# Ledger of designs, part 21: peptides against a protein of PDB entry 3OGK

Target 1, 307 residues: chain A of PDB entry 3OGK
Amino acid sequence: ATPDRLSRRFPNLRSLKLKGKPRAAMFNLIPENWGGYVTPWVTEISNNLRQLKSVHFRRMIVSDLDLDRLAKARADDLETLKLDKCSGFTTDGLLSIVTHCRKIKTLLMEESSFSEKDGKWLHELAQHNTSLEVLNFYMTEFAKISPKDLETIARNCRSLVSVKVGDFEILELVGFFKAAANLEEFCGGSLNEDIGMPEKYMNLVFPRKLCRLGLSYMGPNEMPILFPFAAQIRKLDLLYALLETEDHCTLIQKCPNLEVLETRNVIGDRGLEVLAQYCKQLKRLRIERGADEQGMEDEEGLVSQRG

## One batch from the design tools (peptide; aimed at target 1 R264 G290)

Design b1_p13_6_s1 (made by RFdiffusion4, then SolubleMPNN; from b1_p13_6, 7 letters changed)
Fold by OpenDDE base, seed 1:
Structure b1_p13_6_s1 (fold): chain B 307 residues (1-307), chain A 13 residues (1-13)
Amino acid sequence: as target 1 above (307 residues)
Amino acid sequence: GLSSFEKKLNALL
C-alpha cells in the first residue's frame, strides 16, 4: 500500500499499523524504496489523516524529524504510539512526542534501538501527562532516565495499568509500586542476586491488582516474593528469569489461575506436566530456545514431544 | 539481532 492511497480510501482512519521487514533483514540492508522508512507515512498522516489517534510502527526506520512532525500534527489527539522494534531516532524524538502529545495513553518503544541523549523525555512525561495507561520500553537500555519520574507518572496517571521497563534495579522501583495503585502488569526491572543478602527483595510490596508479571533475572531466591499473590497471577513472562525446571514446577503449582506463560525450554517435560495439572485456565504457552539449552544433557530440562 | 535482555541473559546462562 502507498500512503496516498490509504488516505484517499480512508480519510477518517483512526488507527494505523505499519510493518517493516522481518527480523532477519537488518535495517541497514533495507533499500530506501522498500518502504522501511516511516517518513512518507508521517507526511501523509500530517496532511490528510486528521482523525488518526493510534500509530503503530513495527520494524521501521523512524527519525527524530518523523517523530517531531507526527507529534505536532496529531498533538493531543494522539492516544497511542508504538515504536515496536524500530530504529533511527534518539531520545529527542521521544521528547517531542511527550511534549506535544500530552494526552497520550499508550507509549511503546519495546525492543527499539535508539541513541540516548538524556532522560528529559521521561521527566517531561512525568510532569505533564495524567492520561497514561500503558508505558512500555521493555528490552531497551535507558541509562539516563530516573525511577523517580516513573514514580511521578504512577502518582499522576490513575489509569496506569501496564508498565514494562528496562533494567531498573527493582529496589529503586519501590516508590513506583506504591504509587501505581491500579497497575495490573509489570515487566522488566533487574533482580540482582546478592549472595550475602538472599532476602534482599523479600520486603517488596507489589500493587494489589498485579496479575501479569515478568521480572528480569528472577532466580529461585527471589521467586518467593511472588508467593503472596501467586494465585492472582494470570500471565507470567519467564523468558528472562533464571529459573530451573524445579523452580518452574514450584511457581506453576502456586499459579492456578495462570492463562499465559512465556518461558524457555528449561521448563522441560516435567514443567509442562505440572502446568497441565495445576493451570487449567491456560490459554497460551510460548516456549523459546534459550542459551541454557546449550549443553544440557538432562532430559528434565528439555521439552520433547511428550509435553 | 538479540535484544539487550537476550544478550544479557545469554551472558548469564
Scores: peptide ipSAE 0.107, ipTM 0.797, DockQ to the pose 0.593
OpenDDE base, seeds 2, 3, 4, 5: peptide ipSAE 0.070, 0.051, 0.082, 0.070; ipTM 0.772, 0.755, 0.767, 0.763; seed 3 fails the geometry check

Design b1_p13_6_s2 (made by RFdiffusion4, then SolubleMPNN; from b1_p13_6, 8 letters changed)
Fold by OpenDDE base, seed 2:
Structure b1_p13_6_s2 (fold): chain B 307 residues (1-307), chain A 13 residues (1-13)
Amino acid sequence: as target 1 above (307 residues)
Amino acid sequence: GLSRREKELNALL
């Protein structure tokens, strides 16, 4: 479909999702006229889609100019922006979005590739936004943003329910968790094992409503931090956890209300048996192949056709 | 390509 055809057919469009090139080809030389550029769509949005409040770009090329144009065109009418696995922009583009779209409710950059100039975008968001419900920059590499701004966002955005972040040290997020009283979902962070202080995370206090969780680099020593609220966990993302088969079994047994599990094949047939036994409400199971398949000689770490 | 996290995970495992 062409942008012009879309606006003519649906002048009152409120939500738009565009999908670009498959990820395997995203980093290849993309011709300038490739349909993967959002520019013509942003132009059309700006001119003709006056009711558009939700934009989802998936695997698209997005420039700072595109983001700036979109931001200015939709301003406070923009409620959702998802840059899902996009590339071509910098944090200046994000700054433009949060500067002009002060009532944005959902901001996603998950798995996007960008140039990081500074952390101003998150600071600006923290200073002016009170509407945010979902913030997701999971699997991104922000090094210049401040956990303090995330805390400020949590304090100011009372409807904040889902936050997915990059590799913040989890201890730097203590203030965030305390402020995020309505948070239901958290993914990301970084749990760093300290041989000298094995219990450094044991005093972490999570939001009371937290039920969807994916802590990066969580090992068996850190896993007990979940036990106090494991019974309320409904979704676990263990893709980036450092749990072995036995650890999976231990955790799963404590999560009788688990509805969604995402993990690696390290769960093994044994873990799947335990899952079937204890998690009667399970609705979705995602098992990915991990690099651990090549290194674990232990037969228990493999999911067979019997699991 | 693998995300940074995937790469880091692969390095840790």
Scores: peptide ipSAE 0.023, ipTM 0.674, DockQ to the pose 0.604
OpenDDE base, seeds 1, 3, 4, 5: peptide ipSAE 0.021, 0.021, 0.019, 0.021; ipTM 0.650, 0.659, 0.634, 0.658; seed 4 fails the geometry check

Design b1_p13_6_s3 (made by RFdiffusion4, then SolubleMPNN; from b1_p13_6, 6 letters changed)
Fold by OpenDDE base, seed 1:
Structure b1_p13_6_s3 (fold): chain B 307 residues (1-307), chain A 13 residues (1-13)
Amino acid sequence: as target 1 above (307 residues)
Amino acid sequence: GLSRFEKELFARL
């Protein structure tokens, strides 16, 4: 559908999800001339979709001007903004969103590509938002944001339940974890191996309700930090973990309540056997082929048709 | 294709 058709048909639309690359079934419904730009949609939202509170752009081009227009048009009525694998904006656009949409509950920019000018957007969010439930900039590269702002967000947002971040050193997030009392999901961070100090992360204290987890660069030396609460883990994202097949087996055995597992081919048939044996509540399994796993045909870390 | 993040991850592996 075109923006104008949508607004005419559904003037009270509350939630909108747009995909830059349509599925085959929807291909003929999106004008080709608009490509992946959100601009015409943002214009329509600003003018006619006055009840819209949730916006999800996937694989679209989003400019700072688009974000600014959206922010000003929806203001505190905007509850959800997901920039899912989008591009074309800078942190100025994010700043506009958090400045004007102070009651936003979900802010996602996972896998988006942007120009980072400063860390003001996260600071502004920390200073003024108390409504945030989900913050997700997983698989992004922010170098200018402060872990302290993340801690402030955790302190001020009592309903914060899910946070996914980029490459923060995990030790810099100690304050965040202490403040995030209701956090159920955490993904990202950076675990940096120190051969000279193998227990570098052993004293990390995680939020008590944490049950969905994906620590980036978690290796076998860091994995034991999960063992005290492994039984309560329901979702594991191991896509960016540095675990071998045997490490997967070790961890999986300790997670009998696991419902969702996302991992790489390194889990192997052995890992899948262990998964089947110990994780009877498993609902979803995602196995990605890693580029690094090419050529390890003779290693246990391959999933065959047997697995 | 792999994201930049994914590429960096696999480069470390």
Scores: peptide ipSAE 0.014, ipTM 0.582, DockQ to the pose 0.457
OpenDDE base, seeds 2, 3, 4, 5: peptide ipSAE 0.011, 0.011, 0.013, 0.011; ipTM 0.543, 0.560, 0.573, 0.559

Design b1_p13_6_s4 (made by RFdiffusion4, then SolubleMPNN; from b1_p13_6, 7 letters changed)
Fold by OpenDDE base, seed 3:
Structure b1_p13_6_s4 (fold): chain B 307 residues (1-307), chain A 13 residues (1-13)
Amino acid sequence: as target 1 above (307 residues)
Amino acid sequence: GLSAFEKKLNALL
């Protein structure tokens, strides 16, 4: 489809999702430029799609100029922007979005590659947005943003229900969790084991409605922090957890209402058996091959064709 | 380069 054909056919379009790079691009077989530039689409949005509230770019090249044009064209009418696995922009582009789109409800940059200039975009979002429901920069490399801005967002955005972040120290997010009273989903953060303080994280208080969770680098020593609310967990992202097969079994047994599990092969056939036994409401299971499989000759940590 | 996913996965090893 071409941008011009889209606007002619659907002048009142409210939601647009564009996919650029084929999955084959993951194998470096397709040049980066084949992913598709959003520029012609942004031009069309700006000129002809005046009712567009939701934009989702997946695996596309997005420049700061594209983001700036989109931001100015849609302004407070833009409710959703998802830059899903996109590249080509900097934090200046993000700043433009949050500056001009002050009523944005969903902002996603998950797995996008960008140049980080500063943390101003998150600060601007914190200072001016009260509408945010979903914030997702999971699996991104932001080093210049402040957890305090995240706390401010939680305090000001009463409808905030889903937040996925990069590698913030979880203890720096205590204020965020206290403020985010309606938060249902959290992914990311960083749990850092301290041999000198084994109970470092035991006093973490999570939002009462939290039911979708993925804590990065969570090991067996930290896992007990989930036990008080494990029965209400519906989704677990364990892709970046430091759990062995037995740890998986322990946690899964405590999550009888689990609907979605994402993990690595370390779950093993045993973990899958436990999952089948205790999680009768499971709807989706994602198992990724971990790089740990290259070192673990232990067959018990592998999902066989039987599992 | 490595995806953020791959980088994070490598950090676990």
Scores: peptide ipSAE 0.103, ipTM 0.798, DockQ to the pose 0.428
OpenDDE base, seeds 1, 2, 4, 5: peptide ipSAE 0.091, 0.050, 0.093, 0.068; ipTM 0.797, 0.720, 0.803, 0.777

Design b1_p13_7 (made by RFdiffusion4)
Pose (drawn by RFdiffusion4):
Structure b1_p13_7 (pose): chain A 307 residues (1-307), chain P 13 residues (1-13)
Amino acid sequence: as target 1 above (307 residues)
Amino acid sequence: SSRKEKLFELIKE
C-alpha cells in the first residue's frame, strides 16, 4: 500500500514497522538495488503521522537524507528507532538522529550495512543521552567508536537494560560492566586469548542481573567466567562461540533455567542429549549450520535423529 | 557477515 493509504486509515499511529526486501535477501539471493526504499514513508511520517514515537525498518534501504528528515521531523518524540538489516546510510545519518532525538530510549542497527566515516554518533550519545534503555549494534563493523564512550553511556543511563556490540575487546569493557548496574542482556564483544596471559580474563565483573548473554569468540579457557552465575542465565547465544561439542555439554549442563539457546551444529547429538534433561524449561532453540567445509568442526558436530 | 567469515576461518585453522 501507499503511505498515503496508511496515514489516511491510521492517522494517530504511535508505532510503525515496515518490511522491504523478501526474506531471501538475508541469504544473498536478492539484488541489492531490488527495492525497499524507506524514503516515501519518512516523508509521510513528516507530514501526517505526527504522533509516531517508534519506527522499525526491516530489510529496507535507508539513506542519510531519509534519516536526517526523520530526525528533524520527529526529534524529541522518537523514543525508538530500529534499523534492522537495513542498508544505504552512514554515520552522518546516525549522528543526525542522536543529536536531534535527545530522548531515544531504544536504538538498534543489528546486521545493518552502512559506511563508517567516524565515531561521533556514539560520542554524542555519551555526552547528552540519559534515557537509553536498549542499544544494539550486534552484528556490525564499527572500527571508529570508543569503548570509553560506551562506558560513559552506562554511567549516565540508569535504565540501560540491554546492550549488544561489535568486536570490542572484552577487557576494554571492564569499566562498562561495572557501570551498567541494571544490565540484563549483553551480546558481542571479542574474547581474544593470548598464551601470554593464561588468566587474561577470569577477573570479569559481570553485572549482577545479566541473564541473557552471548560472548563472541568465547573459547573453552574463557568459558568458565560464566559458571559463577550460570544458574541465572535464561538466554545463551553461542552462535559466534569458539567452543567444541564437549565444551557445549559442560556449559549447557550448568544452565538449568535456560529458556533460549542459539548455537551452531557443533552442539552435536551429545549436546542435545545434555540439553534434554538439564534444561526442562527450554522454549526456543536454534541450531544454525557451522563451518561445513573441512569436517563438521569436530567428529561429534552433527545433529541427527538421536539428538 | 565478516564476523561469521572470521569465525569460520578460525575454526578451519

Design b1_p13_7_s1 (made by RFdiffusion4, then SolubleMPNN; from b1_p13_7, 8 letters changed)
Fold by OpenDDE base, seed 1:
Structure b1_p13_7_s1 (fold): chain B 307 residues (1-307), chain A 13 residues (1-13)
Amino acid sequence: as target 1 above (307 residues)
Amino acid sequence: SKREKRLDELVAA
């Protein structure tokens, strides 16, 4: 499909999702004519798709100029922007989006690669947006953004229900969690083991409605922080947790309402057995295989055909 | 992917 054909056929299009080539193509290996760049689409959106409120680019090359054009063209009509595994832009592009699209509800840049110039984009979002429902910059490397801005967003955006972040120290997000009263989903952060203070996270207070969770680097010492509300957990992302097979079993037994589990092969056959026994509402299971398969000392950490 | 890269890093640590 071509941009012009799309607009001619569907001039009143409200939602657009474009998928680029696989990740290997994101290194400028794919010519423009192969559809890897969003530029021609942004041009078409700007000129002819005037009812478009949702844009999802997946594995596309996106420049700051593209984002700026999109932002100015759609302005407050843009409700959703997802830069999913995209590349080619900087935080200036993000700044343009949040500056011009004051009513954006969903902003995603999960797994996108970009050049970080400053944290202004998040600050601007915090200062002016009250509409945000979903914020997702999971698997990104922002180093210049402030957790205080995230807190401000939570305070001002009463409909904020899902937030996925990078490697913020989880204790820096205490204010955010307190403010995010309606938050249902949180992924990311960073739990850092402290042998001298093993209980440093035990007083962490999560939003009361939290039911979808993925804490990065959560180990067995930190895992108990989930126990008070484990029964209400519906989705767990343990892909980046530091849990062994037995830890998985312990946690899973406490989550009888679990619907979605993402984890690594370390869950093992035993973990899968426990999962089947205790989680009768499970809908989706993702088990990632990785290099951890090679060094498993515990045979229970292997998922076989038995599991 | 970044997810895969992170997984590799976790295993390597």
Scores: peptide ipSAE 0.335, ipTM 0.886, DockQ to the pose 0.361
OpenDDE base, seeds 2, 3, 4, 5: peptide ipSAE 0.306, 0.292, 0.278, 0.307; ipTM 0.876, 0.874, 0.851, 0.878; seed 4 fails the geometry check

Design b1_p13_7_s2 (made by RFdiffusion4, then SolubleMPNN; from b1_p13_7, 9 letters changed)
Fold by OpenDDE base, seed 1:
Order: C-alpha cells, then sequence, then structure tokens
Structure b1_p13_7_s2 (fold): chain B 307 residues (1-307), chain A 13 residues (1-13)
C-alpha cells in the first residue's frame, strides 16, 4: 500500500501498523526504494490522518525528523507509539515525542537500534506524563537514563501496568517497584551474580499485582525471590534467565496458573513434562535456541520429539 | 562458571 492510498480510503484511521522486512538480517540490505523508511508515511499522517492515535512501526527506518514531525502533528492525540525493531533515530527523537505527546499511554522501542545522546527523554517523560500505561524499551542499550526517572513515572502514572527495561541493576529499581502499585508486567533488569552475596536480591519487594515477569540473568540463586508470588504468575519470560533444566522444573511446579512460557531449549523434555503436569492453563509455549546454549547441549537440556 | 559463560555468550550475541 502507499500512504496516499491509505489516507484516501481511511481518512478516519485511528491505528496504523507498518512492517518492514521480516528478517533483521535483511533489514540492513533494504534498497532505498523498498519503502523501509517511515518518512512518506509520517508526511501522510501529518497532513491527512488527523484522527490517528496509534502508530506501530516494525523493522523500519525512523529518523529524528520523522519523530519530530509525528510528535508535532499528533501531539496529545497520540496515545501509542511503537518503534519495534526500528533504527535510524537518536534519543533526540524520543525527546521530541515525549515533549509534544504528553498524554501518550504506550511507548515502545523494544529491540530498536539508536544513538543514545542523553537521558533527557526519560526525564521529560517523568516530569510531564501521568497517562502512561505501557513503557517498553526491552532489549535496548540505554546507559544514560536514570532509574529515578522510572520511579517518578511509576509514582505519577497510576495506570502504569507494564514496564520492560534494559539492563538496570535490579536493586536500583527498588524505589520503582514500591511506586508502581498497579504494575502487572515487568521484564528486563539485570540480576548480577555476586558469589560473596548470593542472597543480595532476596529482600526485593515486587508490586502486589505482578503476574507477568521476565528477569534478565536470573539464576537459581535469585529464582527463590519469585516463590512468594509464583502462584499468581501467568506469564514467564525465561529467554534471558540463566536457569538449568532442574531450575525450570522447580519454578514451573510453583506456577500452576502459568499461561505463557517463553524459554530456551534448556527446559528439555523433562521440563516440558513437568510443565504439562503442573501448568494446566498453559496457552502459549515458545522455545528458542539461545546463543548461550549453542554447543552446551546435554541430553537432559534438549527438546526432542517427546516434548 | 557456567552462569558466567552463558552471560558472556548472551552479551556477545
Amino acid sequence: as target 1 above (307 residues)
Amino acid sequence: SAREERLNARVAA
């Protein structure tokens, strides 16, 4: 489809989702004429799609100028922006979005590649937004943002229900978790192993409604922090956890209400058997081959035709 | 440790 055709057919469009190339490896090889740039779409949005409140770009090239134009064109009418596996922008573009779109409810940049200039965008969001429901910069590399701004967001945004972050030290998020009273989903963070302090995370207090969880680098020593509320867990993202087959079995047995599991081959046939036995409400199972498991396969940690 | 190896492998990926 072309932008002009879309606006002519659907002048009252409220939600737009555009997808680039299906594979990341092919994304970098996109010819200029392929339509991987959002620019013509942003132009059309700005001129002709005056009711658009939700924008989702997946695997597209997005510039700061594109974001600035979009932000100014939609302003407080923009409720959702998803930059899903996009590239080409900097944190200046994000700053423009949060500066002009003060009532944004969903902001996603999961797996996007960008140039980080500063942490001003998150600070601006913290200072002015009270509408945020979903914040997702999972699997991104932000080094200049502050966990204090995340805490401020949690305090000010009472409807905040889902937050996915990069590699924040989880102990720096204690204030955030205390403030995020309605949080249902959390993914990311960083659980850093300390041989001298194996229980350094045991005093973490999670939001009472938390039921969708994916803690990065969670190992068997940290896993017990979930046990007090494991029965209420509905979704687990273990893709970036550092759990062995036995650890999976232990955790799964404690999650009888699990509906969604994402994990690696390390779960093994045994883990799948345990899953089938204890998780009767399971709706979705995703098993991936992790780069960290390549060449480290044992008989127990393999998913075969049995599982 | 096995954990450190996996951590490093993930970071490298």
Scores: peptide ipSAE 0.045, ipTM 0.744, DockQ to the pose 0.199
OpenDDE base, seeds 2, 3, 4, 5: peptide ipSAE 0.035, 0.038, 0.035, 0.036; ipTM 0.710, 0.735, 0.727, 0.718; seeds 2, 3, 4 fail the geometry check

Design b1_p13_7_s3 (made by RFdiffusion4, then SolubleMPNN; from b1_p13_7, 9 letters changed)
Fold by OpenDDE base, seed 1:
Structure b1_p13_7_s3 (fold): chain B 307 residues (1-307), chain A 13 residues (1-13)
Amino acid sequence: as target 1 above (307 residues)
Amino acid sequence: SAREARLDALVAA
C-alpha cells in the first residue's frame, strides 16, 4: 500500500503499523525502493491522518526530521510510538517526540540502532510526562541517560506498568523500583557478579505487583532474589540470564503460575520436564538456539527432539 | 541482530 491510498481509504485511522525489510536486511540495508523509509508515511500522517494515536515502525529507517515532523503533527494526540528495530535517528529525534508529545503512554525503541547525543530526552520525559504506561528501550545501549530520571518517571507516572531498559546496574534502580508502585513488568538491567559480595542484590526490593520479569545477567547467586514473589511470576525472560539447567529447574519449580517462558537451550530436556510438571498454566515457550549449541556437550543442557 | 549479538557474547564469556 501507498501512504496516500491509506489516508484516502481510512482518514480516521487511529493505529498504524508499518513493517520494513526482514531481519537479514535490517536498518541501513533496506533499499530505497523497498519502502523502508518512514518519510512518505510521516508526511501523510502529518497532512491527512489527524486521528492517528498509535504509530508502530518495525525495521524501518527513521530520521530525526521524521520524528520531529511526527511529533509536531500529532503532539498530545500521539499516545503510542514504537520504533521497533529501527535505525537512522539520534536522541535528538527522541527529544522532539517527548517534548511535543507530552501525553504519550507508550514509548518503545527496543533493538533500535541510533546515535546517542545526550540524555536530554529521558530528562525531558521525566520533567513533563505523567501519562506513561509503557517505556521500552530494551536491547539498546544508552550511556548518557540517568537512573534518576527513570525514578522521576516512576514517581510521576502512576499508570506505569511496564519498563524495559538497557544495562543499568540494578542497584542504581533501587529508587526507581520503590517509586514504581504499579509496575507489573521489568526487563533488562545488569546484575554484576561480585565475588567479594555474592549477596549484594539480596536486599533489592521489587514492586509488589511485579509478575513479568527478565533480569539480564542474573546468575544462580542472584536468582534467590526472585523467590519471595516467584509464585506470582507470570512471565520470565531468561534469554540473557546466566542460569544452568539445574538453576532453571530450581526457579521453574518456584513459579507454578508461569504463563510465558523465554530461555536458551540450556534449559535442557530436564528443564522442560520440570516445566511441564510444575507450570500447568504455561501458554508460550520460546527456546533460543545460539552459541550454547556449540559449547554444551552435556545432554542435560540441550533441548533434544524429545523435549 | 542485537539479541543474537548479546546471546553470543553471553556464551562466549
Scores: peptide ipSAE 0.195, ipTM 0.839, DockQ to the pose 0.421
OpenDDE base, seeds 2, 3, 4, 5: peptide ipSAE 0.145, 0.161, 0.191, 0.175; ipTM 0.825, 0.825, 0.837, 0.834

Design b1_p13_7_s4 (made by RFdiffusion4, then SolubleMPNN; from b1_p13_7, 7 letters changed)
Fold by OpenDDE base, seed 1:
Parts: sequence; C-alpha cells; structure tokens
Structure b1_p13_7_s4 (fold): chain B 307 residues (1-307), chain A 13 residues (1-13)
Amino acid sequence: as target 1 above (307 residues)
Amino acid sequence: SAREKRLDELVKA
C-alpha cells in the first residue's frame, strides 16, 4: 500500500500501524521505495489523515524531522505514538513529540535505537502531561533522563498504568513507585547485587495494583521482594532475570494466577512441569533461547521436547 | 536486536 492510497481509501483513519523491514535490513542501505522510511507516511498523515490519533511504526526509519512534522500536524489529537524498534531519530525528536502532543496517552520507543542528546524530552513530559497511561522505553539506553521526572509523571498522570524503563537503579524509583498509585505494569530497572547489603531491596514498596512485572537482573536474593504480592502477579518477564531453574520453580509456585510468562530456556523441563502444575491460568509462554545454552552445566536448565 | 544483545551480556556475566 502507498500513503496516498491509504488516505484516499480511509480519510477518517484513526489508527495506523506500519511495519518496516526486518531489523537486519535497517542496518543496511534500504532504498526509499522499500517502505522503510516513515517520511512519506508522515507527509500523508500531516496532509490528509486529520483524524489519526494512533500511530505505530515498527522497524521503521524515523528522523527528527519526521517526528517534528508528525507532532505539529497532530498536536493534541495524537494519543498514541509507538516507535517500536525504530531508528534514525534523536531525543530532539522525542522532545518535539512531547512538546506538541500534550495529551499523549501512550508513548513507546521500546528497542528503538537513537542518539541521546539530553533528558529534556522526559522533563517536558513531566512538566506538562497529565494524560499519560503508558510509557515504554524498555530496552533503550537513556543515560541522561532523571528518575525524578518519572516520579513527577506518576504524580501528575493519575491514569498511568504501565511503565517500562531502561536500567534505572530500582532504588532510585522508590519515589516513582510511591507516586504511581494505579500502576499495574512495570518492566525494567536494574537490580544490583550487593554482597555487603543483601537486603537493600527488601523494603522496596511496589504499587498495590502491580500485577505485570519484569525486573531486570533480578536474582534469587532479590526475588523474595515479590513474594508478598506474588499471588496477584499475572505476567512475569523473566527474560533478563538472573534466575536458575530452581529459582524459577520457587517463584512460579508462588504465582498461581500467572497468565503470561516470558523467560529463557534456563527454566528447563522441571520449571515447565512446575508451571503446568501451579499456573492453571497460563495463557502465553515465551521461552527464549539464549547463549546460556552453551554454558548449562545443569541438565535441568534445558528445555527439551518433554517440556 | 537490543534484546539479543542484552541476553548475550547476561550470559557472559
């Protein structure tokens, strides 16, 4: 499909999702005619899709100019922007989005590659947005954003229900968690093992409604912080957890209401057996094969055809 | 992918 055909056929389009080429192709010189660039679509959106409130670009090349044009064209009508595994922009583009789209509800840039100039975009979002429901920059490398801005967002956005972040030290997010009273989903952060203070995370207070969780680098020493509310957990992302097979078993047994599990093959056949035994409401299971396949000394850490 | 890179880092640690 071409942008012009889309607008002619659907002038009242409210939601658009575009998928680009596989990520491997994004690192290659992709001709413009292959549809990897959002530019022609943004032009069409700006000119002809005046009711568009939701935009999802997946594996697309997006420039700051594209974002700026989109932001100015849709302004407060833009409710959702998802830059899913996109590349080509900087934080200036993000700044434009949050500056002009004051009523944005969903902002996602998960797994996007960008140049980080500053943390102004998050600060601007914190200063002016009260509508945000979903914020997701999971699997990104922001180093210049402030956890205080995230806290401010939580305080001001009463409908904030899902937040996925990069590698913030989890203790820096205490204020955020306190403010995010309606938060249901959290992914990311960074749990850093401290041999001298093994209990440093035990006093971490999570939002009361939290039921979808994925803490990065969570090991067996940190895992107990989930136990008080494990029964209400419905989704676990353990893909980036530092849990062995036995740890998986321990945690899974405490999550009888688990509906979605994402993990690595380290769960093993044993973990899958435990999962089947205790998690009768499981709807989705994702097992990623990682490089840990090479180092598994424990046979239990392998998912076979039995599991 | 970013996910793959992170996974690789986890396994190497």
Scores: peptide ipSAE 0.228, ipTM 0.851, DockQ to the pose 0.417
OpenDDE base, seeds 2, 3, 4, 5: peptide ipSAE 0.226, 0.068, 0.153, 0.146; ipTM 0.848, 0.781, 0.816, 0.828; seed 4 fails the geometry check

Design b1_p13_8 (made by RFdiffusion4)
Pose (drawn by RFdiffusion4):
Order: structure tokens, then C-alpha cells, then sequence
Structure b1_p13_8 (pose): chain A 307 residues (1-307), chain P 13 residues (1-13)
């Protein structure tokens, strides 16, 4: 339908969610220029959806111009913006929205592709934003943003509940973790072990409510930092973990309250057996395919009828 | 390490 039709039928929308490209685009089957331009929708938002407080674009093309318009037109009213698997914008667009939308509660760019010119958008949030509840740039290449800015955001945003990030060194986020007192969910970061520091981590202060998490590149040697509070973990994202079938069993075994598990097929039939009696409350399970080129990651990394 | 995620993306395709 045309944007005109949407605003005529529902002039007082508070929340809007638009999907563009077919689902096949998540698997590199759809041309990049196929469509899903968000622009006519943002123009319609400017003129006729004067009550909109939340926008979620999924698999759509979003430009800097379009986000500059959205930020100016909705300003302090924009409580939530989700750029979900979108493309076509840059850090200029992010900066525009974080400077004009001073009361953003939830900002999300998971799996989006954009050009990164600088890190001022994150710094702008750190300087002025107090209301942020959820910040999410989970699956994203950011090389110019400072972990100091993220820590500062945690110090200023009492209601910060959920943060998902890129390839920050976990050690750089120690300050962030101490400051994020109310943090219930953390995903991302980078666990980089060096033989030089056998106990490079073991001294992580995780927020005492963290129960939904996934540490990227987590190996068997760093896995134990989760054991002190594994009884509390309700959601586990081992999708980007570097741990073998045996290690999965050991960790899954310690999470009796786990309700959501996402992992690669390295979990193996053996891992599913463990999951079968320790985690009776499990509600959602997703076993993504792993590195399927040179053996199934190990000689147990195949799930079957047994699992 | 970034190559690891790229490999997973190639599998997904």
C-alpha cells in the first residue's frame, strides 16, 4: 500500500514497522538495488503521522537524507528507532538522529550495513543521552567508536537494560560492566586469548542481573567466567562462540533455567542429549549451520535423529 | 577472527 493509504486509515499511529526486501535477501539471493526504499514513508511520517514515537525498518534501504528528515520531523518524540538489517546510510545519519532525538529509549542497528566515517554518534549519546534503555549494534563493523563512550553511557543511563555490541575487546569494557548496574542482556564483544596471559579474563565483573548473554569468540578457557552465575542464565547465544562439542555439554549442563539457546551444529547429538534433561524449561532452540567445509568442526558436530 | 563470521555467512548462502 501507499503511505498515503496508511496515514488516511491510521492517522494516530504511535508505532510503525515496515519490511522491504523478501526474506531471501538475508541469504544473498536478492539484488542490493531491488527496492525497499524507506524515503516515501519518512516523508509521510513528517507530514501526517504526527504521533509516531517508534519506527522499525526491516530489510529496507535507508539513506542519510531520509534519517536526517526523520530526526528533524520527530525529534524528541522518537523513543525508539530500529534499523534492522537495513542498508544505505552512514554515521552522518546516526549522528543526525542522536543529536535531534534527545530522548531515544531504544536504538538498534543489528546487521545493518552503512559507511563508517567516524565515531561521533556514540560520543554524542555519551555526552547528552540519559534515557537509553536498549542499544544494539550486535552484528556490525564499527572500528571508530570508543569503548570509553560506551562506559560513559552506562554511567548516565540508569535504565540501561540491554546492550549488544561489535568486536570490542571484553577487557576494554570492564568499566562498562561495573557501571551498567541494571544490565540484563549483553551480546558481542571479543574474547581474545593470548598464551601470554593464561588468566587474561577470570576477573570479569559481570552485572549482577545479567541473564541473557552471548560473548563472541568465547573459547573453552574463558568459558568458566560464566559458571559463577550460570544458574541465572535464561538466554544463551553461542552462535559466534569458539567452543567444541564437549565444551557445549559442560556449559549447557550448568544452565538449568535456560529458556533460549542459539548455537551452531557443533552442539552435536551429544549436546542435545545434555540439553534434553538439564534444561527442561527450554522454549526456543536454533541450531545454525557451522563451518561445513573441512569436517563438521569436529567428529561430533553433526546433529541427527539421535539428538 | 573476523574470517570466522565470514565463513559462517558463506555457509548460510
Amino acid sequence: as target 1 above (307 residues)
Amino acid sequence: MSEFKEELEKVKE

Design b1_p13_8_s1 (made by RFdiffusion4, then SolubleMPNN; from b1_p13_8, 9 letters changed)
Fold by OpenDDE base, seed 3:
Structure b1_p13_8_s1 (fold): chain B 307 residues (1-307), chain A 13 residues (1-13)
Amino acid sequence: as target 1 above (307 residues)
Amino acid sequence: ARERRERLRRARE
């Protein structure tokens, strides 16, 4: 499809999702600059798609200029922007989006690659947005943003229900969790083991409605922090947890309402058996082979065809 | 980013 053809056929389009690269790009078979520029689409959006409120770019090249044009063209009418595994922009582009689109409800840049200039975009979002429902920069590498801005967002955005972040120290997010009263989903953060303070996370208070969770680097020592509300957990992302097979079994037994599980093959056949036994509402299961598990054929934590 | 998280995870172990 072409941008002009789309606008002619659907001038009142409200939601657009574009996928810029074929699946072969997942295997590094397609150059990073192989087409997939959003520029012509942004031009078309700006000129002809005046009712567009939701934009999802997946695996596309997005420049700061593209973001600036989009931001100015849609302004407060833009409710959703998803830069899903995109590249080519800097935090200046993000700043433009949050500056001009002050009523944005969903902002996603999960797995996108970008040049980080500063943390101004998150600060601007914190200072002026009250509409945000979903914020997702999961699996990104922001180093210049402040957890205080995230807390401010939680305080000001009463409809905030899903937040996925990078490697914030979880203890720095205590204020955020306290403020995010309606939060249902949280992914990311960083749990850091401290031999001198083994229980440093045990007093964490999570939002009462939290039911979709993925804490990065959660080990067996930290896992008990979930037990008080494990029965209400519906989705777990354990891809970056430090849980072995036995730990998986322990946690899964406590999550009878689990609907979605994402984990590594360390769960093993035993973990899958436990999952089948205790999680009767399971709808989706994703099992990946972790980098540390790659190439090991005799590892105990392997999923066989029996699992 | 995924690879980074995997490296960090392994570093903690």
Scores: peptide ipSAE 0.090, ipTM 0.821, DockQ to the pose 0.157
OpenDDE base, seeds 1, 2, 4, 5: peptide ipSAE 0.088, 0.075, 0.084, 0.075; ipTM 0.823, 0.809, 0.821, 0.812

